# Designs tried in a protein design run: peptides against a protein of PDB entry 2AKA. Part 220

Target 1, 299 residues: chain A of PDB entry 2AKA
Amino acid sequence: MEDLIPLVNRLQDAFSAIGQNADLDLPQIAVVGGQSAGKSSVLENFVGRDFLPRGSGIVTRRPLVLQLVNSTTEYAEFLHCKGKKFTDFEEVRLEIEAETDRVTGTNKGISPVPINLRVYSPHVLNLTLVDLPGMTKVPVGDQPPDIEFQIRDMLMQFVTKENCLILAVSPANSDLANSDALKIAKEVDPQGQRTIGVITKLDLMDEGTDARDVLENKLLPLRRGYIGVVNRSQKDIDGKKDITAALAAERKFFLSHPSYRHLADRMGTPYLQKVLNQQLTNHIRDTLPGLRNKLQSQL

## One batch from the design tools (peptide; made by RFdiffusion4, then SolubleMPNN)

Design b2_p29_5_s3 (from b2_p29_5, 12 letters changed)
Fold by OpenDDE base, seed 5:
Structure b2_p29_5_s3 (fold): chain B 299 residues (1-299), chain A 29 residues (1-29)
Amino acid sequence: as target 1 above (299 residues)
Amino acid sequence: DKELQKAIEEVEELIKELEEQQRKAAEAA
């Protein structure tokens, strides 16, 4: 039996080729978070490779449709360069940067036109995520003065869709009550039906503080709950620390922490990946009847 | 436009596959 996620991916690719992406309410997970919230690290941890652009300011300037496909082989493909298989994930990063610059120019502007990236790997579960530009309040460099509103408008094009799940990424070392991700999620999903909370940087919290109440879904309750993760430090990234070793350290962190030990089996990147795969699969099943009717009316 | 026609045909096939998978899932439930 073919998995539903790959079928929806092919459907998404076909509609992208026709230029009708903006009007389709496809079952998907949009990833939202402030700049430096740890979104890129979460996505890279799913793949087990460093492949996302890095830098100061807004790194993601176009929506990145990341289609993870479980496979016996490891390679990446872009929809805009069909037939080219990327086995070097540094080349994947460079292609994302080049394709971003091709559309947005050198002025660090944003574009709502997605980049479609498919990653085949034995280390991934079938999962489609739409990485969205990080929310910011301060223009950097040659960015337009209204960049905050441009980003917000772009995010709203995705997160307002009924079939869009929201992965809200918030750092624990910042005031969670002021989380940009949770604020936008609450605005478009006031009942918390479509939102999954991810709490990053749990290892960077001040001594004597913890995010236990958030992770136990007691502070800001979401129907789909919260999952804590521990990403590599910037030092670990710069030192090219292996992601597999970082995942082991993450597991050890949760097991050894007095406030999180009892939650450890429902925390960490591997658990997050499983939850997202299951939730997306179930969401596709629930939305398929309505999707069929919408698609048939557009054909 | 040949490209548009191919894309429409691909979409129709994908809808058919999705419908078949939905039916199989309902029968297995």
Scores: peptide ipSAE 0.217, ipTM 0.770, DockQ to the pose 0.061
Fold by OpenDDE base, seed 4:
Structure b2_p29_5_s3 (fold): chain B 299 residues (1-299), chain A 29 residues (1-29)
Amino acid sequence: as target 1 above (299 residues)
Amino acid sequence: DKELQKAIEEVEELIKELEEQQRKAAEAA
């Protein structure tokens, strides 16, 4: 079967180029979660590189369309900078920051205009994700007091679309019942048909507590279930711990944990990436007929 | 946009192939 993800990427790029990104119900996965939920770390773990802006507060301030493409070579390309191949992922980070600041200014404002980033790597599966600004209730810098609602409205532009799958990223060391990601997902997907739960920070839970019931899909059931991951700690990031080593530590965590050992083969970043690839591929297949009809009506 | 048109045509071709595969699968079931 022909790989459908690259085809949708071409459509997405074409629509982005003509300024129609917001109006098209393309099959995609939107990544949602509160600030510090671990979204950026999950995405970087897929690539195996540090390339996303880091910091406190709202780091992602524009939607980032992240197109992962399996390739024999490793490099990144931006849609806004065609022909430039980035091999240094620090330069990728800087370009994201620069392009964000170019549009939003220095006040840490947000913009609904996506940044389109394609990453070619031998270490990735074909996968397209839309990283969305982290939900927050606390303005930072010169952000307007209603920034929470601005972010919410931006997220709603993506997650309300029927062809949008929702990757809801929630930290396990917080009340999952009150997860911002799961709340917004429940609002737009009340039956849990489009939502994939990601549970981060499982290694940071209080001693004697676990997220077993959530991961077993028994507490807050989603049709597409939950996948637990263990991201690098801030100490590990600051210490420049290699992502490959972190993935090995993640595997060890699940295998050695009494509450998660039986789930270990259905947990962790590599499994998440595989599931997302499969889910997106299937979702594209299911939505293509409807997409064709919509596109033909616009010609 | 020529790129968009090309992409749409490719989507249409893929849909046709998928429909054919689905038909074959249904006939084999």
Scores: peptide ipSAE 0.050, ipTM 0.633, DockQ to the pose 0.055
Fold by OpenDDE base, seed 3:
Structure b2_p29_5_s3 (fold): chain B 299 residues (1-299), chain A 29 residues (1-29)
Amino acid sequence: as target 1 above (299 residues)
Amino acid sequence: DKELQKAIEEVEELIKELEEQQRKAAEAA
């Protein structure tokens, strides 16, 4: 059977080209979380490259539709820059920043208009994610005082869709009860049917504390459960630690930690990729009967 | 607009491919 994810990606691109992407209820995974929750690091770990904008405050200011495609070659393509293949992922980062600034201006404003980025790589599974702006309460730069609500409204355009799965990214070193990701997920998915929990920064928890009960799905149960990951530290990022070494360190972390060793085979970035690929594939299959009718109504 | 027409045709073809995959899945079940 042909992989369904590439077919949906082509549909998404085709509808984006005709300006109807915002109205599509295509099967997809929206990534939500507070600022500094580790969303960008999770996505970069999937690709194995540094390619997302960095900085303080709101870094992602437009939705980024990230289409990962398993391929024998490694390169990136933007929908807004047809025919250009990017092999330098630093140039990919710069293009995201430039394209964001082109639409939002220099005032650090936001726009609901997606950037569509496709990454071909031998190191990825087929997977489509929509990276959304990080939730914040504090405006930065020339942002309007209501930026929190503007971000929320933007997120709601995605996460309220029935065919949208929610990847809720929460840091373990913060009170999970205050997780922006889990709060918004609970608001739009009160039964926890569409939400996958990701717990980051497990390596940054206080000594003598752990997230075992969360990862075992006992504290705040989600139907689709939780997956713990360990991203590169800021020191590792600044030191240009390669992602391959970081993934090995993540595996070692789970295997060596007394509270997580028994879960280690169901934790970490590689397992998360597999789960997301499987979940998205199944979700596409389940939504196929209704997809034709929805698409035809938009033509 | 020729570009719009091509995009519509691509969408129609992709729907057809998805339907074919759905059919194959149903036959294999």
Scores: peptide ipSAE 0.076, ipTM 0.676, DockQ to the pose 0.060
Fold by OpenDDE base, seed 2:
Structure b2_p29_5_s3 (fold): chain B 299 residues (1-299), chain A 29 residues (1-29)
Amino acid sequence: as target 1 above (299 residues)
Amino acid sequence: DKELQKAIEEVEELIKELEEQQRKAAEAA
C-alpha cells in the first residue's frame, strides 16, 4: 500500500506536464484556511525545514502540490525545473517565489496553475498535499477588490471534487463558528465526510478558555475528527527556532495542559502526519478501481 | 488483493499512454 501515493504522484506529474491536471479528480488532500491560520507552518513542520514564502499579505498565490517522499536523502525537486536537485531549502523558497512571480506578475495576482514540488526526506511519511491560497478579504498590492472571490473560485476548483479530502485549518484563538476553512468545507461537504479539522494556535487561547469540546469532536462534529497542533510563533520563526525543538515543545504543551492531556496521543504534528498518510492511502485504494475510466476520458 | 493489483496495473498502462501522447505533442510542436 505504500506505493499508492507515489503512483498518484506520477499521475499528477504526467497530467501537469500536458496541462490537464485541472480536469482530473485525483485522490488528494487540499489544505484550506484563512490567511495566517497556520497552513504553511503545518507543512513546514512535516518537512522539518523552512521553505515556504513568508509575509503579512497573500503569500500562497498559486496552488502548491507538495509531494512528500520518504527517502534516505534530503532534497527537493520542482516539476518545472526537472533534473535540478535543491539541498538548500532557502533556495526552494526563492524558487517558489520566483516561479509564482513569473506567472502572476508583480501585481500580486493569483493563478490556478499549480507549482509541483517534491521533497525527499528521511523525516517524512509519503504524503501529497495541495496548499491553496489563504482566504482573505483584504486586497494587497495591485490586486483587484474582488480578490476574495477569485481565491474562493480557485479553491472551489479543488474542494468540489469528490475525490478531494479537505484539510480545514482553523485557529483556536478565533471564533470557530466563523472559521473560513470550516465554512467552505461545510459548503462542499455538508455531511463532513471529506473534511479533517486542524486546530492551530491552541497555545494562544485566552486564559481560562480551551478547545476541548472541539478536539473531542463534540462542538462541530466531523466524521474524520479534529487534530490540534502547536506551530512556532512568528518570533520563533524569526529567531530561527529549530523545528525539532518546536515539535518537542508541542508535545510538552499537550501533555502539560489539563484540558488536553487525555488527548495528547491523538494530537500534534507527528500524529497529524500519520493520520493524513493513512487517510490518503485508504482514499487512493478506494478510488483506484474507478480511476481507469476517469483517466481514459482525459486522454 | 487481486482486484487492487489489477487496478494498479491498468493505471500504470494509462500513465504510459499519457507519456507517449506527451512525447508526440512535443515532437509536433
Scores: peptide ipSAE 0.042, ipTM 0.582, DockQ to the pose 0.655

Design b2_p29_5_s4 (from b2_p29_5, 12 letters changed)
Fold by OpenDDE base, seed 3:
Structure b2_p29_5_s4 (fold): chain B 299 residues (1-299), chain A 29 residues (1-29)
Amino acid sequence: as target 1 above (299 residues)
Amino acid sequence: DKELEEAIKQVEELIKELEKEQEEKKKKE
């Protein structure tokens, strides 16, 4: 059986090339969360490379279709510059920034036009994610005063689709009842059928507090549950700490924490990657017959 | 599942057609 994720990737690329991205309910995973929720760190931890734009405020200003492909070689390719292979992931970061600025201009606005990035790596499972702009309430710099609503409208174009799974990224060191990711997920998926919860910053919780009830799916139940992760600290990122070392530290964190030890085998970035690969594969299998019928009626 | 296999095949065919059309457009530009 051919890998279903690469099949949908080709379909996604074809539709992106013809400008019909918004009209198709493709089986995909949209990544949502507030600013600084740790979305970019989760994605970079999957690849094992630093390649996403960093900074204060809204960093992701266009949807990033991130297609991870298991391969014997490591390189990246953009749909907008076919034939160019990137082996330096710093150049990948620069290309994302340049391509974003080309479309949005100097005002740091947003655009709903996706950037399609494919990363081949021996360290990834086949997985496609759509990284969406972080939800914000405060305009920064020359951003329009309604930027919050523009971002929300952009997110809604993806997450309202029935075939869209939602990766809701929430920091544990903030009130989860006020999580922007969980709020938007509940709005479009009130029964919690399409939402996978990711809890970041578990290592930054106040002493004597834990997210055990959330991770055990007891506080805000999702059918697909919650997975806790520990990302690199800002100090670790600035110090260029190796992601492999960070993954080992994450494993140690869960194993050594009294509240999470019993969940440790169902936590962490490697487990999240496996779950997402399996969930997406199964989701494509379930939705592909219906998608075929829709495509045939439109062509 | 025969239905899934048929769906995969048809989607693959559609993708190939779309890819061909895109390549032809790029050659004219």
Scores: peptide ipSAE 0.212, ipTM 0.769, DockQ to the pose 0.674
Fold by OpenDDE base, seed 4:
Structure b2_p29_5_s4 (fold): chain B 299 residues (1-299), chain A 29 residues (1-29)
Amino acid sequence: as target 1 above (299 residues)
Amino acid sequence: DKELEEAIKQVEELIKELEKEQEEKKKKE
């Protein structure tokens, strides 16, 4: 029942309009990851477009409710500017930046007020993700010295909710045991019931090392498992490498890698998108009955 | 908010349908 995701999207939009987004325990997936973990690249790979802010430091500074909707046409819409259809995804990026700056100012501060972005595309499955600011320990520019804690507090507003699934994005070329994403997930989901692990940068691991044990769910077990992905390199992004070509390269990577070949059919961005669609749909189905009474009390 | 009310109504209708499906599933088991 793919129609459950659009239904929850309507609820999410309605709640956003009244400013109560943070207080709602809607079935959703919150995306968490350290700075430069590859979170933005995963989301862009779903859409097949470059549309998220890029740069040094904290890129996502407000929660981004990203509603992917399968459609015959390709365009984006923001809740804050209803009726404007964006067909140029560079303009989408600029609008995210402008809307972020409008609220946070020029000091690169953060705000808990979400941006709601809907993307219609023939290349996406119905999927809603809440992209959260990347966890960082180092303030950049004019950021407040307590920015780490501000980000953490913002994330906690989402990930502590029982109906929130957690997409924990961790780079493989860093110590996964010390992953900020997995740490915060374990704090709020100690039994690993709500957490989906994404392992990025598998192509950047040191020679002779692999993340096989993690991907096989043997090292840090999650009920919902792990999915490995290979994002475009910064060089590929700067060179404007096509995302379709990058997805083909990702498939080739898993198929040709001795440690991952046997997992290749359960790896990669397309598989991740499918899994997230299915898990979100099932999660909505399971949680909706419990939401009825809560919603009725708010009428 | 009219949009919220409509969304809630749609959810309630969906829940009712899901409950019926679950009951039918239990009867087939």
Scores: peptide ipSAE 0.020, ipTM 0.521, DockQ to the pose 0.055
Fold by OpenDDE base, seed 5:
Structure b2_p29_5_s4 (fold): chain B 299 residues (1-299), chain A 29 residues (1-29)
Amino acid sequence: as target 1 above (299 residues)
Amino acid sequence: DKELEEAIKQVEELIKELEKEQEEKKKKE
């Protein structure tokens, strides 16, 4: 039997090439989070490379369909320049920025048209994520004053779809009850059936506070639960600290923390990758018969 | 699961048709 995630990747690429992306309810995971929630760091930790745009304000301005494929070789490929293999992930970052600017212009506008990026690596599990622009209330630079609503409308095109799972990324060092990611997830998934919670910045919480109740799924229950992660600090990112070393530090954090030690085997970036791979695979299995019927009726 | 296997096969066929159509369009441009 063919791997289900690569099958859906081919389908996703085919529909992207014909411009029909917005109308398809493909089994996928949309990643949502406020600005500075740690969303980009989570995605980079999956790949083990720095490759996402960096900067102040809204960094992701187009949906990024990130297709991770386990392979013996390591390289990236864009759908818009198929056949070009990128082995330098700095060039991948530059291509994302260039392709974004090509469509949105230089005024840091947004576009709902996805960028499709496939990453082959021996260090990844098969996993497809749709990275969405970070939610913000404050326009930066020459952004339009209604940018908050433009981002919201773009997110809603993905997260309202029944076959869309939602990876809600929230920082622990902020009020989780007021998380933009959890709010939008609750709006479109009121029963918490499609939402997976990711809690970042657990290492940056105030002394004497912890997110144990959230991680144990007791405070804001989700059917699919919560997974805590510890990303590299901004200083570590700027200093090009190795992601592998950061993953070891993350493991040590959970094992040594009195509030999280008992959860340590169900926390961290490697566990998150495994869970997302399994959940996406199962989700595709459950939805593919219905998707087939829908596609046959539309073509 | 026979239903899943059949669905996979039909989706694979559809993908191949779409991919072929895109390749043919690229050759004509």
Scores: peptide ipSAE 0.221, ipTM 0.773, DockQ to the pose 0.689
Fold by OpenDDE base, seed 2:
Structure b2_p29_5_s4 (fold): chain B 299 residues (1-299), chain A 29 residues (1-29)
Amino acid sequence: as target 1 above (299 residues)
Amino acid sequence: DKELEEAIKQVEELIKELEKEQEEKKKKE
């Protein structure tokens, strides 16, 4: 049986090329979270490379379709520049920034037109994620005053689709009941059937507090549960701390923490990647017969 | 699962058709 994730990747590429992206409910995982929730760090930890734009305010301004493909070689390819293989991930970052600015202009506006990036690596499982702009309430620079609503409308185009799974990224060092990611997920998925919770910044919680009840799925229950992760600090990123070393530190954190030790085998970035691969594969299997019927009716 | 195998085959055929249409559009531009 052929891998189902690569099959859906070919569909995504074909529809992006013909401009018909808006009408297909493809089985996919949309990544949602507030600004500084740690979304970009989770994605970079999967690849083991620094390749996403960094900065203050809204960093992701277009949807990024990130297609991870397990391979013996390591390189990246963009759909908008086919045939160019990127082996330097700093050049990948620069291309994302340049392609974003080309479409959105200099005012740091947003565009609903996706960037399609495929990363081949021996360090990844087959996985496709759609990284969406971070939710914000405050315009920065020359952004329009209604930027919050523009972002929300863009997110709703993805997360309202029945075949869209939602990766809700929430920081543990803030009130989880007020998480932008969990709020939007609850609005479009009130029964918690399509939502996977990711809890970041567990290492930055106040002394004597923990997220045990959330991670045990007892406080805000989701059918697909919660996975805790520990990302690199901004200081570690600026200092170019190795991602492999950060993943080892994450494992040590969960094993040594009194509240999380019993959950340690179901926590961390490697476990998250495995769970997402399995859930996406199963979701494609369940939705593919319906997708076939829809595609046949449009030809 | 025979139903899944048939669905995969049909989706693969649809992808090939879409790829051909894209190539034809590029030749006309």
Scores: peptide ipSAE 0.141, ipTM 0.702, DockQ to the pose 0.650

Design b2_p29_6_s1 (from b2_p29_6, 20 letters changed)
Fold by OpenDDE base, seed 2:
Structure b2_p29_6_s1 (fold): chain B 299 residues (1-299), chain A 29 residues (1-29)
Amino acid sequence: as target 1 above (299 residues)
Amino acid sequence: SSAQQQLQKEIEEVLEEVDKLVEELKKLE
């Protein structure tokens, strides 16, 4: 079963190359969350590198199909520039920015056309995620006033698919009942069958408050549950704090916190990566008979 | 087009792999 995720990656690349991605309900995990919810930080923590665009407002403006592949070597490859191996992850970030701007223009518009990025690393499990634009109510640059709805419509193209799992990223320092990620997930998955909750910013909660009831799946129950993570602060990112040190600090946070200590072995970025790998593998397995029939219909 | 032919070839190869995997899964049931 180790080859199931790479098998789906080959299909994703093949269909992306011809612009026909929309017609195949491929088993995938879509990442959804409001702006500043910590989505990009979660993805970078999986890789252990800074490689995603940073800034205020809408950072992700195209879907990013992030294919993580366990390898003895560390490098990245884009589908749009085959044969170029990136070993500097700052160049990976710049290529994402350049390729985004090439398609969307200078107006900071959005495009539903995905960027396909494969990252080979000894520090990752095989895992494919689709990072989607962050939900926002505030236009940036020359974006139209209805950009909120354009983003929503783009997200709906992914999350309405039956074979799409939803990684709903919500910050703990905001009202979870008002989470943009959980709202959109509930609209398309009202029974919480396809949704995995990620709770970020647990370290930024007000003194005397905790997210224990959420993480124990008691407040807003999801069948697949919730996983808490602690990302680097913006100051830590700007200061180029090492991700390995941040992962150690995350582990220490859960172990030392009175409300989370008993959950610590089921929290944090490494556990999240393991869970997502396993869930995606199982989901691919369960969808294989249907996928075969769909592929046959494309011949 | 050459791109469509390449896609068809890739789909055929993947289908063969999927068929093998489905057969293996059925043996485990």
Scores: peptide ipSAE 0.181, ipTM 0.749, DockQ to the pose 0.537
Fold by OpenDDE base, seed 3:
Structure b2_p29_6_s1 (fold): chain B 299 residues (1-299), chain A 29 residues (1-29)
Amino acid sequence: as target 1 above (299 residues)
Amino acid sequence: SSAQQQLQKEIEEVLEEVDKLVEELKKLE
C-alpha cells in the first residue's frame, strides 16, 4: 500500500506553487502554541537535528509546512529552491530565515504564505506538520501593535478547516487553564475531536506538583488525548547536547518519575511521532472520499 | 499558466493514485 502522507504532500506542494494553500481543506496537522511553549524543540526532536530559527519573541513568522519522509539518506529540500539538496541543517536554518525575511522584510512582520520544507531521514516516520507562528500578546521590535491579532487570524486560516487536526503544545510549568494552544483549540474544536494535546516542560514543574491528571485525560479531556514530552533544556541546546542522548534522558524521566511511570510507554517524543503518523494516515484515509470530490471539482 | 497546468497534472495523478488505494483497501476488507 502506497503511503497516504506522501500523496497529500504532492498536493500541498502543487497548491503552494500557485499560492492557493489556504483555499484547500487538505488533511493536515497544524501545530499551535504560545511563545516558548516548546513547539520548535518538539519538531527538531522528530528530525534529530537543530534546523529551526531561534531567538527572542516571534521566531516562526510564516507557516512552515514540514514534510518528514522516511529515507535511507538524510537531506532537506525546499519547494522555493527546487533541485538544491541541503545536508547541513545549519544551512536549512539559514535558508528558513532568509526566505522569511525575503517576504516579510526586516520589521519582523508575518506572512500567511507557507514555506515548504521536506526532510528525508532514516530517523523519522512519514509525517507532515504545519508549524504556525507562536501566539503572543507583546509586539517586539518594529512589529505592529496588532501583531497578536494578525497571528491569530493567520492561525484561524488553518485551524478552522474541518480536515485540520490541531497539535496543541502547552508547557506543564504554566497554568493549563491559560494555555493559548488549548484556548484556540477549544474555540474551533469545542468537542475536542480534532485536537491532540502535547505537554512540554514536565521536567520544569515545581516540586510536589505533576501533570498526571492532564496526561491521563481527566482534567481537560480531548478525544485524541495528551502526550507528555521532555525537550532539551536551553543549557543542553547551548552545550550542543545530542538529541539522541536527550531522547534517552526523556525515556528515563518518565520511567523514573512516580507520577508518570505507569504512562511511560505512552509518553515521549518517539511515541508522539508514531501517534501523529498513525493519526494523520487514518485521517487522510477517512477524508479521501471528500478530498477526491474536491480535487475533481478543481479540474 | 504553467503552474496551473502543473497543478492540474498533479491533481490528475493524485486522483489516479487515490483510486488505486481505495481499490486496494476494498480488497483488504
Scores: peptide ipSAE 0.185, ipTM 0.748, DockQ to the pose 0.469
Fold by OpenDDE base, seed 4:
Formats: sequence, C-alpha cells, structure tokens
Structure b2_p29_6_s1 (fold): chain B 299 residues (1-299), chain A 29 residues (1-29)
Amino acid sequence: as target 1 above (299 residues)
Amino acid sequence: SSAQQQLQKEIEEVLEEVDKLVEELKKLE
C-alpha cells in the first residue's frame, strides 16, 4: 500500500509531459480556497520550508502538482527542468515564479497548465496535492476583469472529476457559511463525500468565538470531517519564525484552548498530513480497478 | 512523438503494477 502514491505520481508526470494532465481523472487531492485562506501556508508546513510564492492577490496562478516523497535526503525537482536538484527552497520559490511568469506573462494572468514539483524530504509523508489558484472576486493589477470566472473554470476542471478529493481550506475568522472553498465543494460534491475541510486562522477568531461546531462536524457535515490548523502569522513569517516552532505553537494552541482541547489529537498540521496520506492511499486503492480500465483504453 | 512513446511505455509499466495490486487486493477481500 505504501507505493500507491508514487505509482500515481508516475502517471501524473507522464501525462503532464504531454500536456494532458487536466483531462485525466486520476485519484488526487485538489486544494481549493479563497485568496488568503492559508492554502500555501498549509502546504509549506507539510514540507517545513518556505518555498511557495507569497504576496497580495493571486499568488498561485497555475496549478501546482506538489508531490511530497519521504526520503533520507531533502531536495526538490521540477518536471520542466529534469535533473536539476534544488536544495535551496528559496530557489524553488523563484523557479515557481519564473515558470509561472514565462507562461502567463507580466499581466498576472492564469494558466491551466500545471507545474509539477516533487519534494523529497525526511519530514514529509508521501502525499500528492494539487494547489489551485485562490478564488478571488477582485482583479488586481492588469488581471482581466473576468479573472474570477477564469479561476473558477480552472478549479472546476479538477474538482468535477469523480476521483478528485477536495481539500477545502477556509479561514475561521470569516463567515464559514460563505466560504468560497466550501461553496465550490458543495456544488460539485453535494453529499460531502469527496471533501475534506481545513479550518485555518483559528488563532485569529474574535474573543469569545470559536469554530467548535464546525470542527466537530455539526454545522456543515462532511463525511471526511474537518481538521483545524494554525499557520504562522504574517508577523511570525516576517520575524523568520521557523515552521518547527510554529508547529509546536500550533500544538500548544489546541491543547490550551478551552473549546479545542478535547479535539487536539485530531487537529493540527501533522495530523492533517497523516489523514491526507491515508485518505489518498485508500482512495487510490479504491479507484485502481477503474484506473486500470482507463489506462488500458489509452494504449 | 518521443513524449507519446514515453507515455505509452509508462502506461504499460504502470498497468502491469496496477494489475498486480488489483489481484492482491482481491485476495484480501
């Protein structure tokens, strides 16, 4: 069972090399969320490195197929520059930005063509995620006025696929009932069978408020439930607080919070990573018979 | 194209592995 994720990674790479990745119903997890929902921070917390583009506006402008591979060594590789090993994760960030700009130009447009990034690390579980552009309603800079719809259409190419699991990232300090991530998930998964809820910014909720009912799966029930996480604040990022210290602070947050203490063992980034690894592995297993038939039809 | 040939080869190799896994899973059910 441990080799199922790498097996799908080989397929993803092979199909991406011919530009057909978007058309394949491969078992995968698509990450969806509004702009500034904390998607990139969740992914970086898995790796323990800062390597994703940061900034205001639409930062992720192409799908990023992030393949995490447990390894004794730490390095990254891009499918578009095979043989180059990146050990400096700042260079990884710069390569994502450069490769994005190469395709989209300077107008901050979007492209449905994925970037395939593999990260080898002793600190990760085998896990593949597709980070999708953040949903936004407001064009920034020279973005086209219909950018909201372009992003939506791009997301729909992934999340409408039956074998796509949806990691819906929603900030707790916003109205969760109006979460763009949960709305799009509900549109394509009305029974909540394919959706995993992630609740970020629990530490930024107003005093006397909590997301307990959501995290207990009582408010907007998902079959796969919700996992709360606490990402680094912008102050922590600017202060160069390392991710290891942030993960310790996250654990302390859940353990010390009156509303979340009883859930603490089922919360936080490390638990999320484990759950996603298990769910993806099981999902691949369950889809293998159908995948076999699809692959056979491509010969 | 060379990329299509590589894809075909990869699909064939993966299919063989998938077939083995599917058979193993059926034995566990």
Scores: peptide ipSAE 0.189, ipTM 0.751, DockQ to the pose 0.514
Fold by OpenDDE base, seed 5:
Structure b2_p29_6_s1 (fold): chain B 299 residues (1-299), chain A 29 residues (1-29)
Amino acid sequence: as target 1 above (299 residues)
Amino acid sequence: SSAQQQLQKEIEEVLEEVDKLVEELKKLE
């Protein structure tokens, strides 16, 4: 059963190599959320490395198919540069930026063509995520005036697929009822069957407020529920705070918080990673008979 | 094209693995 995710990874790579990424409804998890919702921090916390582009405005400008593979060794490889092993994750960041710029040019435009990145690590569970551009309403710099719609159209290509699970990332320090992630998820998954909620920035909520009702699945019910996480602050990132130390602080946060203590064993980044691995594995298993028939039709 | 041939080969290999997994899952039901 542990080999189901790698099996789907092979299919993703094969279809990406021929430019036919949109033709198969592969079982996958798409990551959606507004700009600065904390998506990149969640993904980096899974790997335990800083490797995603950083900056002002739209950071992710192409879909990133992030394939995490449990291994005895730690390295990364890209589909577009086969045979090159990256052991320095700063070089991984630079390669993502360079490959993005190669296709989009210098105007900070977007492209629907995925980047396929595989990360081998002893610290990860097998997990594949498709990181999508952050939703934004306001163009910045030299971005096209219709960038909001371009991003939306790109996201819709993934999240409308029946076999796509949706990881909806929302910050707790903003109005959750107005979450861009939850809105798009509700549009394409009105019954909440395919959506997993992630609530970030729980440590940045105003005093006397909490997200307990959301995390208990009482306010905006999702069949797959919500998981709260605490990411590193921008100060912690700039100060190069160790991710392992941040994960320990996250655990302490949930255990010590009066509103979240009773949920603490079902919160945090390690629990999220485990849940996503299990959800994806089960989803692949459930879709496998139908996937087989679809693959046969491609021969 | 060589790329299409490689894709076809990969699909065939994956199908064989999928068929094995489907059979294993049926035994667990």
Scores: peptide ipSAE 0.170, ipTM 0.741, DockQ to the pose 0.595

